# Designs tried in a protein design run: peptides against a protein of PDB entry 3MAZ. Part 101

Target 1, 99 residues: chain A of PDB entry 3MAZ
Amino acid sequence: VLNPMPACFYTVSRKEATEMLQKNPSLGNMILRPGSDSRNYSITIRQEIDIPRIKHYKVMSVGQNYTIELEKPVTLPNLFSVIDYFVKETRGNLRPFIC
Target 2, 99 residues: chain A of PDB entry 3MAZ as posed
Amino acid sequence: VLNPMPACFYTVSRKEATEMLQKNPSLGNMILRPGSDSRNYSITIRQEIDIPRIKHYKVMSVGQNYTIELEKPVTLPNLFSVIDYFVKETRGNLRPFIA

## One batch from the design tools (peptide; made by RFdiffusion4, then SolubleMPNN)

Design b2_p28_4_s3 (from b2_p28_4, 15 letters changed)
Fold by OpenDDE base, seed 5:
Structure b2_p28_4_s3 (fold): chain B 99 residues (1-99), chain A 28 residues (1-28)
Amino acid sequence: as target 1 above (99 residues)
Amino acid sequence: MEEEKKKKELQEALEEAREAALKKELEE
């Protein structure tokens, strides 16, 4: 079975994603969701370093890759790599939300 | 380290906050 989407992908809105993360932080703190434009996505996180912070990032489909819209954009080959990037760059503080 | 720089970047990065995009997200 081919599953092209990360386990933390949910067809939810920004609002719903925020609520999911707030209600069950033990299940993870990162959700991938459809963006406002087709073929684009958004990442919603609830990171706890000093205090809980909800943030949303655009993940743009560019050619065969995906670019996380940061001040210094990061381009990755697939959505799984996008998730991995968030996990690794936060040294595990961010974890995919598994409902 | 590069990891710390990137971590900081993620934390300080501009939020997806265009009003038009926000409206679409909330209405879906």
Scores: peptide ipSAE 0.046, ipTM 0.589, DockQ to the pose 0.099; fails the geometry check
Fold by OpenDDE base, seed 1:
Structure b2_p28_4_s3 (fold): chain B 99 residues (1-99), chain A 28 residues (1-28)
Amino acid sequence: as target 1 above (99 residues)
Amino acid sequence: MEEEKKKKELQEALEEAREAALKKELEE
């Protein structure tokens, strides 16, 4: 089976992504979605450490790679790696939203 | 621990990215 996009990718807006995460937090707390710019993406997360908090991040397409815009930028070869990075660096706190 | 420290640093970095991203996505 070949999947061109991560399972948590949905063609939804920022608002819709927020609603999805709020409705079913048990299904995950991270969504990858189209960015406002062509070939760029955004990640919406809903962490519930103390209180529910929604956050959005930009994933920029750079050549054939992707860069997470951080103080210290992280460049990865594909979107699957981007998702993996968020999961691993947070030790599983962030989990891809799977419908 | 290093792993926990890295996790915290990522969260802080992500917060910074969030603020910048918030502005961009709202204006676009």
Scores: peptide ipSAE 0.038, ipTM 0.610, DockQ to the pose 0.056
Fold by OpenDDE base, seed 2:
Structure b2_p28_4_s3 (fold): chain B 99 residues (1-99), chain A 28 residues (1-28)
Amino acid sequence: as target 1 above (99 residues)
Amino acid sequence: MEEEKKKKELQEALEEAREAALKKELEE
């Protein structure tokens, strides 16, 4: 079965995403969710380094690709690649939340 | 040809950010 969206995608609000990550940290620490407007998304993470930190990143739809709003923006071909980017760039520290 | 050009642009965009840069933003 072809998945149209990454497994960590949930139609939840910023607040709900935060609560999900806090409630079950063992299931992952990264969620992809709808952005404030159509066709855009947001990534919510709960990263534990020194202390738990919640952060949100914008993922903007640009043409047929997506751009992660970082100091140095990163453009990727699809949402699966966006998730993969966060996982690989953090060497596994970030893991998709699988509920 | 256009497809190849777009792929190259995507690769360059990806290379603009490295682990250190992302880690900094994630830890700030």
Scores: peptide ipSAE 0.033, ipTM 0.506, DockQ to the pose 0.067
Fold by OpenDDE base, seed 3:
Structure b2_p28_4_s3 (fold): chain B 99 residues (1-99), chain A 28 residues (1-28)
Amino acid sequence: as target 1 above (99 residues)
Amino acid sequence: MEEEKKKKELQEALEEAREAALKKELEE
């Protein structure tokens, strides 16, 4: 059984993701996109605390799980959990980009 | 809640994170 992709997943480049988030910040500030490898992904976020800041994170497919490449890597069971992790850790500041 | 209070809450959340380190960028 194959699960669908998270709603904030888009087949866009790093540059396109940045432009999407900057153009319509009211629609959300987090995008999941394909990585360089077909089974890997990247997360692009736009946080506005002091000033708008764009950041990108590598999400590696490891077996049936996914690892967010951080100073202290975080492994989760699926991509939905990856999105949830970013939302919860920022107490809702990060929200999936929906268009 | 006031925007300034929201910013404070966000900063607190980031500081309380156990495994996340969102301040660093690392992409393929």
Scores: peptide ipSAE 0.038, ipTM 0.591, DockQ to the pose 0.076

Design b2_p28_4_s4 (from b2_p28_4, 16 letters changed)
Fold by OpenDDE base, seed 3:
Structure b2_p28_4_s4 (fold): chain B 99 residues (1-99), chain A 28 residues (1-28)
Amino acid sequence: as target 1 above (99 residues)
Amino acid sequence: DEEKKKQEELQKELEKAREEALKKEEEE
């Protein structure tokens, strides 16, 4: 079976995502969720480098690709690549939240 | 050492991303 969405995707609000990450940090610290627009998404993370920090990032659907809205935008072919980017670039600091 | 530098650069980039996103309210 081919899953169209990453395992850390949940149909939750910004607030709910924050609560999920805070309640069970051992399960991961990154959630992909629906954005306000139909084909757009948002990523919520909870990093604990020095102190716990909650951050949210926009992932925009552009054509057949996805762009992470950063100062220097990053465009990737699919949502799985988006999740992989966050994991690899942080060298494992970020991990997908899996229930 | 080099690992920390890479992390700092990424965190800086991510922080700037948040600043840009704050001008638009998301549905909650």
Scores: peptide ipSAE 0.117, ipTM 0.630, DockQ to the pose 0.055
Fold by OpenDDE base, seed 4:
Structure b2_p28_4_s4 (fold): chain B 99 residues (1-99), chain A 28 residues (1-28)
Amino acid sequence: as target 1 above (99 residues)
Amino acid sequence: DEEKKKQEELQKELEKAREEALKKEEEE
């Protein structure tokens, strides 16, 4: 049993997430997925600013918080906040993939 | 397009941040 997760969370692999985003870009361009055998997660995005660009980011579980693996790491209290961060930081360019 | 340029700058920032992290494909 899992506690409530963000709507864009799917138990898929990196490859599957990429395919999902490519097949249905109108449904969103951001997926949260589990890390391999760990309490960590990953974010897969497909931004389409100039050309379609797939990127992956690590979301590390640190204590009771989560840290997005960036040059300047961002620590947030929960996964919902992580998703919110990506949406706000990109001024709405990134939107959770809702299937 | 100013907005487009701003977004491109952000994308580059995120890209740089990502590249500094360990590059590794996750297991299938």
Scores: peptide ipSAE 0.103, ipTM 0.627, DockQ to the pose 0.054
Fold by OpenDDE base, seed 2:
Structure b2_p28_4_s4 (fold): chain B 99 residues (1-99), chain A 28 residues (1-28)
Amino acid sequence: as target 1 above (99 residues)
Amino acid sequence: DEEKKKQEELQKELEKAREEALKKEEEE
C-alpha cells in the first residue's frame, strides 16, 4: 500500500512545525504541512548552514502538478517529487522529518 | 568551485522565497 502523502507530511500549523523542528533536529529538518488554501501546502525547514534558520515555502497545486514558490518557480508532478527536490538540491542538507 | 557556487545560488533562491512568503503570513 502506497501512502498518498510523503512521510514528512503532518497536519500541523506553521508554529507547530517550527517547534517540532527545533525540538528534535536529529529527526530531520523539513516538514510538509497543509496550506491555508485548499490543495495547497507549505514546506517548513530548519536549515543549519551557518546558523539555524527557520524558513517557509509555499507549494501551490497547479492542475495535477505542484509548483514551489521560488523566485524561479519549480514545477513537479507530485509531493514526493517536491520533497526529493529539496533533498537533492541541498545535497542532503535538508532531510524529511520522520518521527 | 562550481558546486559551491550552485549551492550559494540555491541559498539565495530560498532566501528570496522565504521573504516573499512572509508577506502573506499563513499560520495553517
Scores: peptide ipSAE 0.102, ipTM 0.627, DockQ to the pose 0.057
Fold by OpenDDE base, seed 5:
Structure b2_p28_4_s4 (fold): chain B 99 residues (1-99), chain A 28 residues (1-28)
Amino acid sequence: as target 1 above (99 residues)
Amino acid sequence: DEEKKKQEELQKELEKAREEALKKEEEE
């Protein structure tokens, strides 16, 4: 049976997600979490290039798809694609947080 | 500063290949 949600999805708050990523960077640096409204989500990342930086991205449910709120919004068919997008577009710098 | 540029590059990467990425994502 296929998972209904990406492995890096956790029912945590923004604060909790930040703490998770900070405490265990070796487990990954990207978390998908529920947004403030139902059917919406957020991505929290901890990118470490020169220094660690925490960023949050809104993932809005739009019809049957999801839109990542960027300066130039990106619409994808499902949350798995959202995660994959972050991984691919950062050339693997971002990896789903798996604990 | 340099770190800000790194973050801007990330943002640019996320947005630059939008069309290509979308196509690949949907094909998976």
Scores: peptide ipSAE 0.123, ipTM 0.615, DockQ to the pose 0.086; fails the geometry check

Design b2_p28_5_s1 (from b2_p28_5, 11 letters changed)
Fold by OpenDDE base, seed 2:
Structure b2_p28_5_s1 (fold): chain B 99 residues (1-99), chain A 28 residues (1-28)
Amino acid sequence: as target 1 above (99 residues)
Amino acid sequence: SKEEELEKIKEFLESPEKLEKKKELEEE
């Protein structure tokens, strides 16, 4: 049995995630979704700091942890921490999409 | 300043987007 997932986790494709964020920006601008490979995930965001921009980040399962594939990779103990990291690093500009 | 903060956020998010499978990318 899988452990609880972050509230912004949705079993959607890259395209669907993009559409969700574009359609209802008031609900948040970040979602976690299944990655292309088993046990991996992706983060899709729609930032509006200057102009709307959709970006996708890979979150790879590494042992018991998860690594956010950034220029400088960040490894965290669980997916909740991954979401928290994105929120904190963006000073709250990124907020989990709550549908 | 707020401006500086935003720039730092941009720099963070500007990290190269990692490519997923072509099939997913081609959906867009």
Scores: peptide ipSAE 0.283, ipTM 0.694, DockQ to the pose 0.339
Fold by OpenDDE base, seed 4:
Structure b2_p28_5_s1 (fold): chain B 99 residues (1-99), chain A 28 residues (1-28)
Amino acid sequence: as target 1 above (99 residues)
Amino acid sequence: SKEEELEKIKEFLESPEKLEKKKELEEE
């Protein structure tokens, strides 16, 4: 049994995540998904500042923590913190996709 | 200001997009 995951976690592919966000933008614009054949994850977002844009970020498992692969990497203790980080850094512009 | 706020958000989101495995990109 896996530990609880963030509400916006879905076992979907990059393509599926993109489609989910595009089809139902009112439900949120950020999803967490599993990496391919690994213990890592990816964040897919659809920000709408100016114009809609889909982007993907790597979330690498490092020991017992997770590192968001940004220009300036950020290491956090759990996936909930990862989601929280994206929300806070964007002042709420990013919101977890909940369906 | 709101303008400055948006700029900061853009800068954050403009961080280099990282590719996962090529097979995922091929799926698109």
Scores: peptide ipSAE 0.300, ipTM 0.703, DockQ to the pose 0.384
Fold by OpenDDE base, seed 1:
Structure b2_p28_5_s1 (fold): chain B 99 residues (1-99), chain A 28 residues (1-28)
Amino acid sequence: as target 1 above (99 residues)
Amino acid sequence: SKEEELEKIKEFLESPEKLEKKKELEEE
């Protein structure tokens, strides 16, 4: 079964994602993108708490779940949950990039 | 407080980012 992807998913490179977030910060600050030569993904964010800062997180496909590569890895059932996790952990500071 | 909460958010986001594939890193 083919499931839909989160609205902030774009088939872009690390560099392109960074540029998208920098050019249109009002549209959101978080992008989900494909990993290189794999079924894995990456999350690119542009934190703006004090000064703009770009960060990238690896999201590994593990079986039917996904694991966010953090100091303490977090495993979730789907990509929507991955996005939700970032939103909740940052109390809404991070918002999916929608254009 | 709001300031304290922001600090916690920063700590979360400061989690070490893992290296992506070489091909993508070279695009930077």
Scores: peptide ipSAE 0.294, ipTM 0.702, DockQ to the pose 0.319
Fold by OpenDDE base, seed 5:
Order: C-alpha cells, then structure tokens, then sequence
Structure b2_p28_5_s1 (fold): chain B 99 residues (1-99), chain A 28 residues (1-28)
C-alpha cells in the first residue's frame, strides 16, 4: 500500500509549475513538486495580493517529518499537513492547484 | 480588516525568502 500524495502534487519543474499557475489561475495558486534531491520537495505559489508574485519554498525531509524552510522553520508530520499549513496561514488565499 | 489580514499574509509569504534559488541554475 502506497501513501497518497496531495492533489496539488505534480512531477514538474520549477519553470513548468510557474507556467501552470500563470496560465490557469482559476484552478488554484499552489503546487507541490519534486525538489532538487530525492525525498525533498518545493512549493511554488502565485499570489496576487497586490500584484502577481511567484515564490518557491523548500520543503525538506527530516527524519519521518517535513520542514518548511521559512524564517522560522515549521516541521510537520506529512505533506498533507504542509499543504494545510500554507492554506491556513494564508487564510485561504493560497489554494492547491487542481488540474 | 481585510487590508490588515492581507498584510499579515504577505509578511508570512515574504518573510523567509529562503527560496529555491538553485533550481534556476539547474534548469539553465
């Protein structure tokens, strides 16, 4: 039995993720993708609070948990929690990209 | 207020800036 991945996870590059978010804003503005190394990931977002801005966050696998590389790092038990964290911290401004 | 809330959201998203810079170099 394999563990499922968040619905906004796509095996795309940083550039591809950026293009996906720019082309279809109505589908969401947050993508989870593979990081530089195996077991690590990246979150690409496109927020439009003022003007459209693309940002990329590192999500590092640490032991059996994941740490979001923020000014004050946040460690969570799984990738679903990582996505949930971004959604809740932004009061729903960020929504997983569902294609 | 909405403005205050959005400002806090921006601070959260912009505070780290520990962004994935190396990806650009790897894709070039």
Amino acid sequence: as target 1 above (99 residues)
Amino acid sequence: SKEEELEKIKEFLESPEKLEKKKELEEE
Scores: peptide ipSAE 0.286, ipTM 0.695, DockQ to the pose 0.383

Design b2_p28_5_s2 (from b2_p28_5, 12 letters changed)
Fold by OpenDDE base, seed 5:
Structure b2_p28_5_s2 (fold): chain B 99 residues (1-99), chain A 28 residues (1-28)
Amino acid sequence: as target 1 above (99 residues)
Amino acid sequence: SEEEKKKEIEEFLESPEKLEEKKEKELE
């Protein structure tokens, strides 16, 4: 059985993810992407609370879990939980990019 | 209020970006 990946996961670079979010903001504003030559991942977001802002977060694989590199790190059991965390903590402001 | 909500969201996402990532190879 192969575990599925979140719908907003794309095998794209930081630059490409940024372009995707800028070109089609109506499709969502959050992308999960692979880390460079590693088992880790990165989250790229495009916030528009006041003005458009692009930010990137590291999601590190730790044991069988994942840790979001925030000021106060958060460890979750899977990538779906990681996406859910970003959505919930931002009260829906962040939405997975679906195309 | 909406302003408070926006502020809370910004504070949450204010965490500093980590070290720049290495450029990745483009997919064919």
Scores: peptide ipSAE 0.090, ipTM 0.582, DockQ to the pose 0.281
Fold by OpenDDE base, seed 2:
Structure b2_p28_5_s2 (fold): chain B 99 residues (1-99), chain A 28 residues (1-28)
Amino acid sequence: as target 1 above (99 residues)
Amino acid sequence: SEEEKKKEIEEFLESPEKLEEKKEKELE
């Protein structure tokens, strides 16, 4: 049985996620999507602090947890925590894309 | 300051970035 997914999760490709964020920035700027491996995920963001910047991060399933593949990896208990982490670390500049 | 916060956020998102594979299939 699969647990609920974050509201910003969409079964879209890297390209599609990028287009979604570019077309409707008012709906949020962060999308969680399937990774190339069904066991993993990816986060696509469109940060706009200075200029629009699209970036993609790997979220690897490790045991019962998830590790965000950052320069200094961060391990969290679930995908909801992963989303919260990005929101917190960016002081709210990143917001889940809700459509 | 606000500028410092922006820089810190930018650094957080840029420096630790770990890109996924670029050759991904289009999904439904």
Scores: peptide ipSAE 0.231, ipTM 0.667, DockQ to the pose 0.347; fails the geometry check
Fold by OpenDDE base, seed 1:
Structure b2_p28_5_s2 (fold): chain B 99 residues (1-99), chain A 28 residues (1-28)
Amino acid sequence: as target 1 above (99 residues)
Amino acid sequence: SEEEKKKEIEEFLESPEKLEEKKEKELE
């Protein structure tokens, strides 16, 4: 039995994710998507601190865990925790995109 | 302050360019 994916996971490209976030910012500003490499993922965000910025982060599968490729990498047990981490560490600034 | 809060968030999300996802064409 495989656990469900986070609600903000979409099988979209980097370009598509960018367009989704730009078109409907009220639905959220964070998307989880498949990475280029097998079993890896990417997170696309649209951050509006000073100006709107699109950024893409690598979420690397490491054993049974996942490592967010930040300046200071963070390893978490599952993708739900990855999403939660981005939300909490940005104090709610980032919110999962729910379409 | 709110400004410090914003700076902390920005610093948290900062990553070297090489750590960002590349290979856009492979995802199309």
Scores: peptide ipSAE 0.123, ipTM 0.599, DockQ to the pose 0.332; fails the geometry check
Fold by OpenDDE base, seed 3:
Structure b2_p28_5_s2 (fold): chain B 99 residues (1-99), chain A 28 residues (1-28)
Amino acid sequence: as target 1 above (99 residues)
Amino acid sequence: SEEEKKKEIEEFLESPEKLEEKKEKELE
């Protein structure tokens, strides 16, 4: 049984994700995409606090949870929570890319 | 303040720099 994926999940490469975010910033600035392993993922963001900055984060599948590879790792129960975490921690600065 | 919020956000987003995603070459 497969669970649904967050709306900002796209089967795109790092480069494609970057281009998507740059072309249509009004649609959001955060994309979830496949990692090297089918069970792992990556988050690509285009943040514009001062100047445009593209960054990529690793989201590792660990057991039934997911760990965001930050300086201080954060483990969450599902990918929806991962997206929510990025939104909340940035007080809405990051928004899932929806097209 | 708004600037304080921006700074806090920036600090959070900079956290993964030490453990950023592998290059695309390694992911494919």
Scores: peptide ipSAE 0.105, ipTM 0.591, DockQ to the pose 0.453

Design b2_p28_5_s3 (from b2_p28_5, 14 letters changed)
Fold by OpenDDE base, seed 4:
Structure b2_p28_5_s3 (fold): chain B 99 residues (1-99), chain A 28 residues (1-28)
Amino acid sequence: as target 1 above (99 residues)
Amino acid sequence: SEEEEKEEIEKFLESPEKLEKKKLEELL
């Protein structure tokens, strides 16, 4: 059974994701994209705390779950939960890029 | 350094309360 992908998922490269976020910051600041390896993904964010900064996070498929590569890894059941984690953990600072 | 940047961003994700407080203080 296949589930739909999060709305902020785009089949774009790291470079393209960065450009998307830079060009239209009002549409959101977080993109989910394919990783270098099949079944793995990456999250690209553009945070504007002091100055705009781009960061990429690895989201690794582990069994039927996904693990966000952090100092203290976070494992979640699906990609929707991954997106939700980034939104909730930052109390809305990060918002999925919707175009 | 790049490692410091990573650490800083990760702390942001883990401690949003601190950021909110800083933003509030900055606005005042």
Scores: peptide ipSAE 0.029, ipTM 0.486, DockQ to the pose 0.040
Fold by OpenDDE base, seed 1:
Structure b2_p28_5_s3 (fold): chain B 99 residues (1-99), chain A 28 residues (1-28)
Amino acid sequence: as target 1 above (99 residues)
Amino acid sequence: SEEEEKEEIEKFLESPEKLEKKKLEELL
């Protein structure tokens, strides 16, 4: 049984995610994608504060939770919470890419 | 370095308002 994934999850590479965000910025600026390992993921974002910047974050599966690799790691119970974290921390500047 | 990279990541996650404030303080 496959559990539901966040709407901004796409089975794309780092390069493809970057291209998606660049081509259609009006659809959102955050993508969740598979990581190098089966149970790990990556978040690709494109923010335009002063200039457009692309960043990638590692999301590690740890037990039943997920840890965002930051200077001070953040652990959350599911991938939906991971997306919510990025949205709320940027006060809505980051939005899930929906196509 | 890894520390510099992580620091940049933290700044990037900040709200636009917070980032602009820090930039202003850094320039002054």
Scores: peptide ipSAE 0.030, ipTM 0.498, DockQ to the pose 0.095
Fold by OpenDDE base, seed 2:
Structure b2_p28_5_s3 (fold): chain B 99 residues (1-99), chain A 28 residues (1-28)
Amino acid sequence: as target 1 above (99 residues)
Amino acid sequence: SEEEEKEEIEKFLESPEKLEKKKLEELL
């Protein structure tokens, strides 16, 4: 089976994603969700380095690529790469939420 | 500000080790 979306993708709102991550931290701390605009997405994370922190990132569909809106934007070829970037950049601190 | 928000986002994505190291350097 070839899934077109990463396993941590859920059709949930920002609020719902936050609640999901808060309720079950053991299942992961990163969710990909639909953005407010068509073909755009958002990443919601709950990271516990010092204290639990919820952050939201915009992932913009640009052409056939995706750009994570950061101070230094990162462009990647697909959403799987986007998830991989968050995992690798945090050295595994971020893990896809698998419900 | 928007720039401060972007900086916070970048810091948040840093590994725990990097973040703690920067915090320590800031304290000293």
Scores: peptide ipSAE 0.030, ipTM 0.489, DockQ to the pose 0.094
Fold by OpenDDE base, seed 5:
Parts: C-alpha cells; sequence; structure tokens
Structure b2_p28_5_s3 (fold): chain B 99 residues (1-99), chain A 28 residues (1-28)
C-alpha cells in the first residue's frame, strides 16, 4: 500500500511530460514522474525566463527520504516536500501541473 | 535518460531575484 502522491505526479515518460507541459502551460509547469528505477522519480519543468526551456531533475529515494540531484543535493522527507522545494525556491515561478 | 536529467542546469531553480543579481554582477 502506497501513500498518496503529489497532485502533479503522472505515470508518464520523459517525452510525454515534456509534451504535456508544452501543450497546456497555463495548467502549471512542473511534473513529477517515475524514474527508470523503482522508488526513484524525475521532475520535468518548463520555465520561460527568456525563452521556454525544458529541464529534468533526478529525485532519488534514499532510505526514507528523497534527494534531488543538484550540484548541491537537497534531501527532503517526502515527495510533497520535494514539490514544495521547487515552488518555494523559485518564488512561485514553478507551479505543479494540474490537469 | 536519468543521467541526462541529473546533468540539467541547477540555475533554473534560482529565484528571479537571484537570477537578476547574477546578471547584474556579470554586467559590473
Amino acid sequence: as target 1 above (99 residues)
Amino acid sequence: SEEEEKEEIEKFLESPEKLEKKKLEELL
């Protein structure tokens, strides 16, 4: 039995996530999706600072926590916190994609 | 691939304020 997942979690591929964000930018610009390995995930974002840019981030399950693979890794207690981190760090520039 | 994902640029997680600051520093 699994705990509830963030609203922006979708069982989609990297390609599908990119297409979702490009098609409906008004619904948000951040998607959480399954990674290649069980219990690991990826974050796909579409930011439009100068021009639209798609980026992906690896989120690794480490023990009971999750680590965002950044130059300076960030470890958080759950996936909800991971999403929150992306939102807060960008002061709301990133918003979870809600269909 | 996950390796490609890990290699993405971290600067996109910076707040607008941080980005503007860096740009300003580049100009000065």
Scores: peptide ipSAE 0.031, ipTM 0.550, DockQ to the pose 0.089

Design b2_p28_5_s4 (from b2_p28_5, 12 letters changed)
Fold by OpenDDE base, seed 5:
Structure b2_p28_5_s4 (fold): chain B 99 residues (1-99), chain A 28 residues (1-28)
Amino acid sequence: as target 1 above (99 residues)
Amino acid sequence: SEEEEKEEIEKFLESPEKLKKKKEEELE
């Protein structure tokens, strides 16, 4: 049982997330998924500016906040803010996968 | 566990070719 989660959250594996994004790119290009049997999460992104590229980012649960594991870590108050960060930083290029 | 990327989000949006070029230039 989880508290309200972003619409792009799915209880899927890395492989499944990749397949979802590849099969229906028009529905979005970003998925939030559970980490490896932990309270952490992963973000799977599929971008195709020139060639299809898929990358996975780690979102660590730290206290009551969440930190996106980047070269310069970004800490946010909730998962909704995490998704918002990805959207805003890309000026809408990344969009949550909704199906 | 799974291997994740740490590259900044904006860099991910750049062309792979351009990214490689930039990385090479930064190392020069």
Scores: peptide ipSAE 0.256, ipTM 0.675, DockQ to the pose 0.085
Fold by OpenDDE base, seed 4:
Structure b2_p28_5_s4 (fold): chain B 99 residues (1-99), chain A 28 residues (1-28)
Amino acid sequence: as target 1 above (99 residues)
Amino acid sequence: SEEEEKEEIEKFLESPEKLKKKKEEELE
């Protein structure tokens, strides 16, 4: 039994996540998904400020925390905080994909 | 991985013109 996961977590591939976001942009533009053969995760976003663009971010499991692999890495205590970070840093422009 | 972005999230949102440029390059 796994601990509770954010609502935008889906056990999908990179390709599937991209398709989900493209098909139903009104449901949100951010998905959390498993990494490859590890306890790591990836964040897939579909941002549409001017033109739609898909980007993928790496979230590394480090001890009991998680680090978003950015130019200036951000370490947070749980995946809920990771999602919150993406929402806050974009002032709500990024929203978790809820279907 | 080379497939993951490391650009700061807010930086990404602030550069729509750069996004267009990158898109154009991808379509060439």
Scores: peptide ipSAE 0.251, ipTM 0.668, DockQ to the pose 0.058
Fold by OpenDDE base, seed 2:
Structure b2_p28_5_s4 (fold): chain B 99 residues (1-99), chain A 28 residues (1-28)
Amino acid sequence: as target 1 above (99 residues)
Amino acid sequence: SEEEEKEEIEKFLESPEKLKKKKEEELE
């Protein structure tokens, strides 16, 4: 049994996540979803500074921590911290999708 | 398999056009 998950976690595919964000941008622009394999996850975001941009990030489960697969990887203690990282690094431009 | 982005999160705040411009400048 998994521990409590962030509110923006949904058991959806990459395509479904993209559609969710596109349909209801007012509800947020970031979704955490199951990865393609094992205990990994993916973050789908839809930023709209000038034009809509969809990006998908890989979050790897490493031991009891999680690493966001970036050019310069960032390791955090839990998925809640992962979400917070995306929010903080974008100064609030990214917000968890809540529906 | 699906491709995942590795772009630093802070860069996602910039306009795609601005990013392209910066990349072109780096190549000069």
Scores: peptide ipSAE 0.262, ipTM 0.677, DockQ to the pose 0.060
Fold by OpenDDE base, seed 1:
Structure b2_p28_5_s4 (fold): chain B 99 residues (1-99), chain A 28 residues (1-28)
Amino acid sequence: as target 1 above (99 residues)
Amino acid sequence: SEEEEKEEIEKFLESPEKLKKKKEEELE
């Protein structure tokens, strides 16, 4: 029994995620993907301020919560909240990639 | 393992050129 995942979750590699965001930037600029570990995840972001920039963030599974590995870590109750954090923190500049 | 970023999300929203200048000023 697997809980539903955010719509921007894809079982893709770092490279594939980058390609997806580059090919179709109008569909969004944020992808959630599996991390190197079983219950860890990564978020790939592609943003264009003056030039295109791609960043990869680590999301660690901690108990039943998730921690975004930032300089000041942020712990949230689920992956939906993780996505929401990125959206809200950027005032909608980041949007989940929906294809 | 793959290298991951720990940069705060707000900083990511800034121009990379401006970020470089800010970092230079912080190091001085």
Scores: peptide ipSAE 0.257, ipTM 0.672, DockQ to the pose 0.062

